# Ledger of designs, part 278: peptides against a protein of PDB entry 3JWR

Target 1, 323 residues: chain A of PDB entry 3JWR
Amino acid sequence: TRELQSLAAAVVPSAQTLKITDFSFSDFELSDLETALCTIRMFTDLNLVQNFQMKHEVLCRWILSVKKNYRKNVAYHNWRHAFNTAQCMFAALKAGKIQNKLTDLEILALLIAALSHDLDHRGVNNSYIQRSEHPLAQLYCHSIMEHHHFDQCLMILNSPGNQILSGLSIEEYKTTLKIIKQAILATDLALYIKRRGEFFELIRKNQFNLEDPHQKELFLAMLMTACDLSAITKPWPIQQRIAELVATEFFDQGDRERKELNIEPTDLMNREKKNKIPSMQVGFIDAICLQLYEALTHVSEDCFPLLDGCRKNRQKWQALAEQ
Target 2, 298 residues: chain A of PDB entry 3JWR as posed
Amino acid sequence: TRELQSLAAAVVPSAQTLKITDFSFSDFELSDLETALCTIRMFTDLNLVQNFQMKHEVLCRWILSVKKNYRKNVAYHNWRHAFNTAQCMFAALKAGKIQNKLTDLEILALLIAALSHDLDHRGVNNSYIQRSEHPLAQLYCHSIMEHHHFDQCLMILNSPGNQILSGLSIEEYKTTLKIIKQAILATDLALYIKRRGEFFELIRKNQFNLEDPHQKELFLAMLMTACDLSAITKPWPIQQRIAELVATEFWEQGDQVGFIDFVCTQLYEALTHVSEDCFPLLDGCRKNRQKWQALAEQ

## One batch from the design tools (peptide; made by RFdiffusion4, then SolubleMPNN)

Design b2_p21_8_s4 (from b2_p21_8, 14 letters changed)
Fold by OpenDDE base, seed 1:
Structure b2_p21_8_s4 (fold): chain B 323 residues (1-323), chain A 21 residues (1-21)
Amino acid sequence: as target 1 above (323 residues)
Amino acid sequence: SEYEEFAKELAKAIAEKQAEA
């Protein structure tokens, strides 16, 4: 395609020029081509291209295939969300110094997972999929969408000309796929809520050890969630704009719930409850986000900007909720 | 909060699905 030719021939700017090491990064002004260039830079600077002998054209095609398999008519869970998740992962690995704690295969898997974790997202949550009796709800009992995202990820990885993992040994390939699957499934917030207590307790007791395989898996899951939710950590103007995209998608779901399912949506999905957004954001930060970024900062102090951003945005949302 | 209720609902749903599996 013309897009592939343009991407493959383009000079890839440095991570510094692209600002992709910054926790404060924004993609709002970037073209689709620039997001793809950023993605190439992430793979390159993490030494993934060199270490796993990726062909440049294959990597370019894979990135474009991943981008193509996000829906354009979804307000939030689109390519830009996946890209921002991957950028936060890159920043956490580089600026947050997490790369020094992980293997190359774990880093490879996390980056692929971050880019792929919401593939073919339909702009509705698992609850909607279940209640609408969607065919996907017949295939999977739990984490319905996350299983679908992984299936899409696997499909792309195995597609002709997209096989970025072809340079891996059989054992490395199996390990990588296992970690990708676990990482994508970990983005189900239900699983996060279930597992986070163990992580926080390990941190609190100073018993956290990344050399333990179970604790490593737990950490990778928490790191994926931290990157997936990283919009809450962004500078206030960016946070506010992303919150509007999230609200748009949730309200679209609520409208569909009324129309298609004849149910009253929850306040989060209810367009008529727009005035509750600030208080709901405070609740979200307190219930889901703060303790995660606190724990992550305990693992690596260089991740503090994520915690600081989350705290600052809590204050901003609280001020709006008091009006 | 709504998110606390969401967390409770999710925890319950997970427990139910695990019991069915």
Scores: peptide ipSAE 0.023, ipTM 0.588, DockQ to the pose 0.053; fails the geometry check
Fold by OpenDDE base, seed 5:
Structure b2_p21_8_s4 (fold): chain B 323 residues (1-323), chain A 21 residues (1-21)
Amino acid sequence: as target 1 above (323 residues)
Amino acid sequence: SEYEEFAKELAKAIAEKQAEA
């Protein structure tokens, strides 16, 4: 395609020029082409292209395929969300120095997972899918959408001309896919809530050890969640804008719940209760986000900007809730 | 469903934090 030709021929700017190592990064000013260029740079600077012998054209095609399989009519869970998740992962790996704690296969898997974790998202949560008796709810009992996202990821990775993993051995390929699946499934917040206590306790007791395979898996899951939720850590103007996108999508779901399911939406998804957004954001930060970024910062102190950003945004939301 | 439980727990946690504020 013309798009592929343009991307494949383009000079990829440095990570410094693209500012993709910054935790404060924003994609709002970037074109779709620029987001693809950023993605190429992430793969290159993580040595994934060289170490796994990726063909440039294949990588370009894969990126465009991933982007194409996000819906444009979804307010938040779109390509830009996936891209921002991947950028946060890249920043955490580089600036946060987590790269030094992981294998190349784990890094490869995490980056692919971050970009792919919400593929074909429909702008509704698992509860809606279940209550609407969608066909996907018949295939999967738990983490319905996350299973679907992984299926989409696998489909793309196996599509002709998109096989960025073709340079891997069979064992490396199997390992990578396993980690990708686990990472995508970990983005179900229900699973995060279920598992986070173990992670926090290991950190609290100073018993956390990445050489333990179970703890490694747990850490990768927590890292994925930290990147997925990283909008809450962004500078206030960016955070506020993203919160509006999230609210838009949630309200759209709430409207559909009323119309299609004849149910009253929860406050979070109720357009009529938009005035509760600030207090709900404070509650979300306290219940979900703060402890995660505290724990992540304990694993790597260079991740502190994420925690600091989260704390600053809590203050901003609290101030709005008091008005 | 585990998700409904999560949603309830999340809603409860948010409500508790709002009540503490």
Scores: peptide ipSAE 0.019, ipTM 0.566, DockQ to the pose 0.613
Fold by OpenDDE base, seed 2:
Structure b2_p21_8_s4 (fold): chain B 323 residues (1-323), chain A 21 residues (1-21)
Amino acid sequence: as target 1 above (323 residues)
Amino acid sequence: SEYEEFAKELAKAIAEKQAEA
C-alpha cells in the first residue's frame, strides 16, 4: 500500500525529537504516520529490532495492521489510546528505568501487548456485552473483550507479512505469547481489583522480589494497568481532553443501554450526570489510580512523574468538584 | 465514591463467580 511504502521509506526521528521518553507526552498534534514512526522508534530503542531480527518492512506492516484493526468511530478505545499506552510503557521502561528489571522477551511482550490490548474495541464494556447477549459472551465468562483483543492480536501476528516474531525460537515464541496473553487479560480492571491487594501487600512488607516468577507475573500485570490508565497522570490540559473522550464513549454506551436494554445507566454512563464528572474523577483516582502509582514508584523511584501527575490532577478535579 | 462502589461491586461479582466455580 501507499501508506506502507511511505512509512517504510521514512526517516525515523530520534526518541528525543519525538519526546516519546517523556511521561508528559501528548499525541494530539501527531499525524497517524508520526504515531507509526514513534512506534518504530520504541521497538528500535528497546533493542527489539536487533535482538529479535525483525525485518523493517514486516515491522512497518505489523504496526499498520494493528492500527487498522482499531475502530475509528470509537471515541476513546481507538488506536490513539493503544499508542499512548505503548508510549507510557516505553517511558516507564526508559525514563522509569524498568527496562533494567525485565528480560528482553518480557519487554517485547509488553510493547506488543500495550499496542494490541484493545484491538477491535467496540466502545462498550464487558457488562454491556454480557447484558446484550453478544456472541462473544458465549465464548468467555470473564474478561470477554480482553480475550477478544488477544485473539485479534494473535491473528495479526500470524498474518502473512506481519510476523514480527519469526526470528524467535519456538520456546521464545511460546514464552512471548504467554506473556502477551497475560498482559492483555490484565487490562481488565476487574482482574486488577482482584490482584492488586497482593501486590500492594508485597510492597508494603518490603517482600517484593522480581526474581520470583509469580511476583514477576503480578508486576507485569500491574505495569500494564499503570500504562493503560496513564491518561490520569498527564498534564492538566491533556488530562481534561482525554477525560472528555472517555466521557463521550461512556455516555454513548449509556444511551445504548437506555435504547437497546431499556435500563437506566449508572452515573458514570449517564449523559444527564455530566456535572458529576469532576467528583467521579476524584473517586476514580482515589479508588483505582493512586495506590497503583505509589506502588510502582516504590519499585522504581524514576516513575514518580506518574504519581505526581496523578496527584496534581486529583487536586484539579477536586477544585472543579467544589464549584 | 461511585468508583469505590464500582470497585466493591466488581470485587463482589468476582468473588461470587469464584465461589460458583
Scores: peptide ipSAE 0.027, ipTM 0.609, DockQ to the pose 0.056
Fold by OpenDDE base, seed 3:
Structure b2_p21_8_s4 (fold): chain B 323 residues (1-323), chain A 21 residues (1-21)
Amino acid sequence: as target 1 above (323 residues)
Amino acid sequence: SEYEEFAKELAKAIAEKQAEA
């Protein structure tokens, strides 16, 4: 395709030029091509292209395939969300100094997972899928959409001309897929809620050890969530804009819940309750975000900008809630 | 449902954080 030709022939700017190591990064001004260039740079600077012998054209095709398999009519859970998740992962690995704590396979898996974690997202949550009796709800009982996202990820990885993992040994390939699956499934916020207590306790007791395979898996799950939710850490103008996209998608779901399911949506999904957004954001930050970024900062102090951003946005949302 | 469980756990987490503040 013309898009592939353009991408494959383009000079990829440095990470410094692209600012993709910045926790404050915004994609709002970037074209789709520029987001793809950023993604190539992430793979390159994490040494994944070299270490796993990726063909440049195959990587380019894979990136474009991943992008293509996000829906454009979804307000938030689209390619830009996946890209921002991956960028936060890259920033956490580089600027946050987490790269040296992980294996190359783990890094490879995390980056693929971050880009793929919401593939074919329909702009509705697992609850809607379940309540609508969607065919996917018949296949999976838990983490319905996350299983679907992984299935889509696997489909793309195995598609002709998209096999970025072809340079891996059989064992490396199996390991990578396992980690990708675990990482994508970990983006189910319900699973985060269930598992985070163990992580926080390990940190609190100063017993956290990445050499323990179970703790490693737990950390990767927490890191995925931290990147997935990283919009809450962005500079206030960026945070506000992203929050509007999230609200739009949630309200669209609520509208569908009324029309298709004949149910009253929750306040979060209810367009008529838009005045509660600031207070709900404060609640979300307190309930979900703060402890995670605190714990992550304990693992690596260089991740502090995520925590600081989250705290600052809490203050901003609180001020709006008081108006 | 898993969602109901999630909602319950979220509510607990919110309550816990509000109590800590």
Scores: peptide ipSAE 0.018, ipTM 0.551, DockQ to the pose 0.439

## One batch from the design tools (peptide; made by RFdiffusion4, then SolubleMPNN)

Design b2_p22_3_s1 (from b2_p22_3, 14 letters changed)
Fold by OpenDDE base, seed 4:
Structure b2_p22_3_s1 (fold): chain B 323 residues (1-323), chain A 22 residues (1-22)
Amino acid sequence: as target 1 above (323 residues)
Amino acid sequence: SAEEEAAELARIEDELEAFLGQ
């Protein structure tokens, strides 16, 4: 395609120029082409292109294929969300110095997973999919959408001209796919809630050890969630804008719940309760986000900007909730 | 069982939605 030709021929700017190492990064000013260029830079600067012998054209095609398989009519869970998740992963690996704690295969898997974790997202949560008796709800018992996202990821990776993993051995390929699957599934917030207690307890007791395979897996899951939720850590103007996108998507679901399911939506998804957004954001930060970024910062102190951003946004949301 | 795990996760999802909606 013309898009592929343009991307493949383009000079890829440095990570410094693109500011993709910054935890404060925003994609709002970037074109789709620029987001693809950023993605190429992430793969390059993580040494993934070199170490796994990726062909530039294949990588370009894969990125464009991933982008194409996100829906444009979804307010938040679109390519830009996936791109921002991957950028946060890149920043955590580089600026947060987590790269030094992981293998190249783990890094490869995490970056692919971050970009792919919401493929073909429909702008509705697993609860809606289940209640609507969608065909996907018949395929998977839990984490319905995350299983679907992984299936889409696998489909793309195996598509002609998109095989960015072709340079891997069979063993490396299997390992990478396993980690990708686990990482995508870890973005189910219910699984996060189920597993986070173990992680926090290991941190609290100073027993956390990345040399333990189970703890490594647990850490990768927590890191994925930390990147997936990273909008809450962004500078306040960015956070506000993203919160509006999230609210839009949730209200769209609530409207569909009324229309399609004849259900009164929860306050979170109720357009009529927009005034509760600030207090709900405070609740979300306290219940879900703060402990995660605290724990991540404990593993790597250079991840502190994520925690600091989360704390600052909590204060801002609290101030709005008091008005 | 897988069914029990699925039911637990569904419960967690419902509780999470309820919490975020309060």
Scores: peptide ipSAE 0.220, ipTM 0.823, DockQ to the pose 0.676
Fold by OpenDDE base, seed 3:
Structure b2_p22_3_s1 (fold): chain B 323 residues (1-323), chain A 22 residues (1-22)
Amino acid sequence: as target 1 above (323 residues)
Amino acid sequence: SAEEEAAELARIEDELEAFLGQ
């Protein structure tokens, strides 16, 4: 395609020029081409292209295929969300100095997972999928959408001309897919809630050890969640704008709940309850986000900007909630 | 069991939605 030709022929700017090592990064000013260029740079600077012998055209095609398989009519869970998740992962690996704690296969898997973790997202949560009796709800008992996202990821990875993993051995391929699946599934907040206590206790007791395979898996899950939720850490103007996108999508779900399911939406998804957004954001930060970024900062102090951003946004949301 | 785990996760999802939606 013309898009592929343009991307494959383009000079890829440095990570410094693209600012993709910054935790404060924003994609709002970037074109789709620039987001793809950023993605190429992430793979390159993580040595994934070299170490796994990726063909440039294949990587370009794969990126464009991933982007294409996000829906344009979804307000938040679109390519830009996946791209920002991957950028946060890249920043955590580089600026957060997590790269040296992980294997190349783990890094490869995490980056693919971050880009792929919401593929074909429909702008509705698992609860909606279950309540609507969607066909996907018959296939999977839990984490319905995350299983679907992984299936889409696997489909793309196996598609002609998109096989970025063709340079891997069979064992490396299996390992990578296992980690990708685990990482995508870990973005289910229910799984996060179930598992986070073990992670926090290991940190609290100073028993956290990445050489333990189970603890490694647990850490990768927590890191995925930290990147997926990283919008909450962004500078306030960026946070506000992203929160509006999230609210838009949630309200769209609420409208569908009324129309399609004949139910009253929760306050989170109710357009008439916009005034509760600040207090709900404070609650979300306290219940879900703060402990995660605190724990991540204990693993790597260089991840502090995520925690600091989360704390600052909590203060901003609290101030709005008090009006 | 896998079914019990699935049921637990579904409950957590419902609780999470309810919590965030209050």
Scores: peptide ipSAE 0.220, ipTM 0.824, DockQ to the pose 0.706
Fold by OpenDDE base, seed 1:
Structure b2_p22_3_s1 (fold): chain B 323 residues (1-323), chain A 22 residues (1-22)
Amino acid sequence: as target 1 above (323 residues)
Amino acid sequence: SAEEEAAELARIEDELEAFLGQ
């Protein structure tokens, strides 16, 4: 395609020029082409292109295929969300120095998973999918959308001309797919809530050990969630804009819940309850985000900007909730 | 069991939705 030719022929700027190592990064001013160039840079600077012998054209095609399989009519869970999740992963690996704690296969899997974790997202949560009796709800008992996202990821990875993993051995390929699946499934917030207690306890007791395979898996899951939720850590103007996108998508679901399911939406998804957004954001930060970024910062102190950003945004949302 | 795990996760999701919706 013309898009592929343009991407494949383009000079890829440095990570410094693109500012993709910054935890404060924003994609708002970037074109779709520039987001694809940033993605190429992430793979290159993590040594994934070299170590796994990726062909440039295949990587370009894969990135464009991933981007194409996000829906444009979804306000938040679109390519830009996936791209920002991957950028946060890249920043955590590089600036947060987590790269030194992981294998190349784990890094490869996490980057693919971050870009792929919401593929074909429909702008509705698992609860809506279940209540609407969608065919996907018959295939999977839990984490319905996350299983679908992984299926889409696998489909793309196996598509002709998109096989970025073709340079891997059979064992490396199997390991990578296992980690990708686990990482995508870990973005189910219900799974995060279920598992986070074990992680926080290990940290609190100073018993956390990345050499333990189970604890490694647990850490990768927590890191995925930390990147997926990283909008909450961004500078306040960016945080506000992303919160508007999230609210738009939730309100769209609430409208569908009224129309299609004949139910009253929760306050989170009720467009008439916009005035509750600040207090809900404070609640979300306290219940979900703060402990995660505290624990992540304990694993790597260089991840402190995520925690600091989360704390600053809590103060901003609290100030709005008090008005 | 897989069914028990699914039920637990569904409960957690409902609790999370209720919490965020308050």
Scores: peptide ipSAE 0.261, ipTM 0.845, DockQ to the pose 0.678
Fold by OpenDDE base, seed 2:
Structure b2_p22_3_s1 (fold): chain B 323 residues (1-323), chain A 22 residues (1-22)
Amino acid sequence: as target 1 above (323 residues)
Amino acid sequence: SAEEEAAELARIEDELEAFLGQ
């Protein structure tokens, strides 16, 4: 395609020029081509292209295929969300120095997972999928959408001309897919809530050890969630704009719940309760985000900008809730 | 069991939605 030709022939700017190592990064001014260039730079600067013998054209095609399999009519859970998740992962690995704590296969898996974790997202949560009796709800007992996202990820990875993992051994390939699946499934907030207590307790007791395979898996899950939720850490103007996208998608779901399911939506999904957004954001930060970024900062102090951003945004939302 | 895990996760999801929806 013309798009592939343009991407494959383009000079890829440095990570410094693209600012993709910054936790404060914003994609708002970037074209789709520029987001793809940023993604190439992430793979290159993490040494993934070299270490796993990726062909440039295949990587370009894969990136474009991933982007194409996000829906354009979904307000928040689209390519830009996946791209921002991956950028946060890249920043956490580089600027946050987490790269030094992980294997190349784990890094490869996390980056693929971050880009792929919401593939074909429909702008509705698992609860809606279950309540609407969608065919996907018959296939999976829990984490319905996350299983679907992984299935889409696997489909793309196995598609002709998109096989970025072709340079891996059979064992490396199996390991990578396992980690990708675990990382994508970890983006289910229910799984996060279920598992986070173990992680926080290990941190609190100073018993956390990445050499333990179970603790490694747990950490990768927590890191994935931290990147997925990273919008809450962004500078206030960026945070506000992303919060509007999230609210739009949630209100669209609430409208569908009324129309299609004949139910009253929760306040989070209720367009008529837009005035509660600030207080709900404070609640979200306190219940979900703060402890995660505190624990992540304990693992790597260079991740502090995420925690600091989250704290600052809590203050901003609290001030709005008090008006 | 897988069914018990699914039920637990569904409960957690409902609690999360209820909490954020207040």
Scores: peptide ipSAE 0.231, ipTM 0.829, DockQ to the pose 0.673

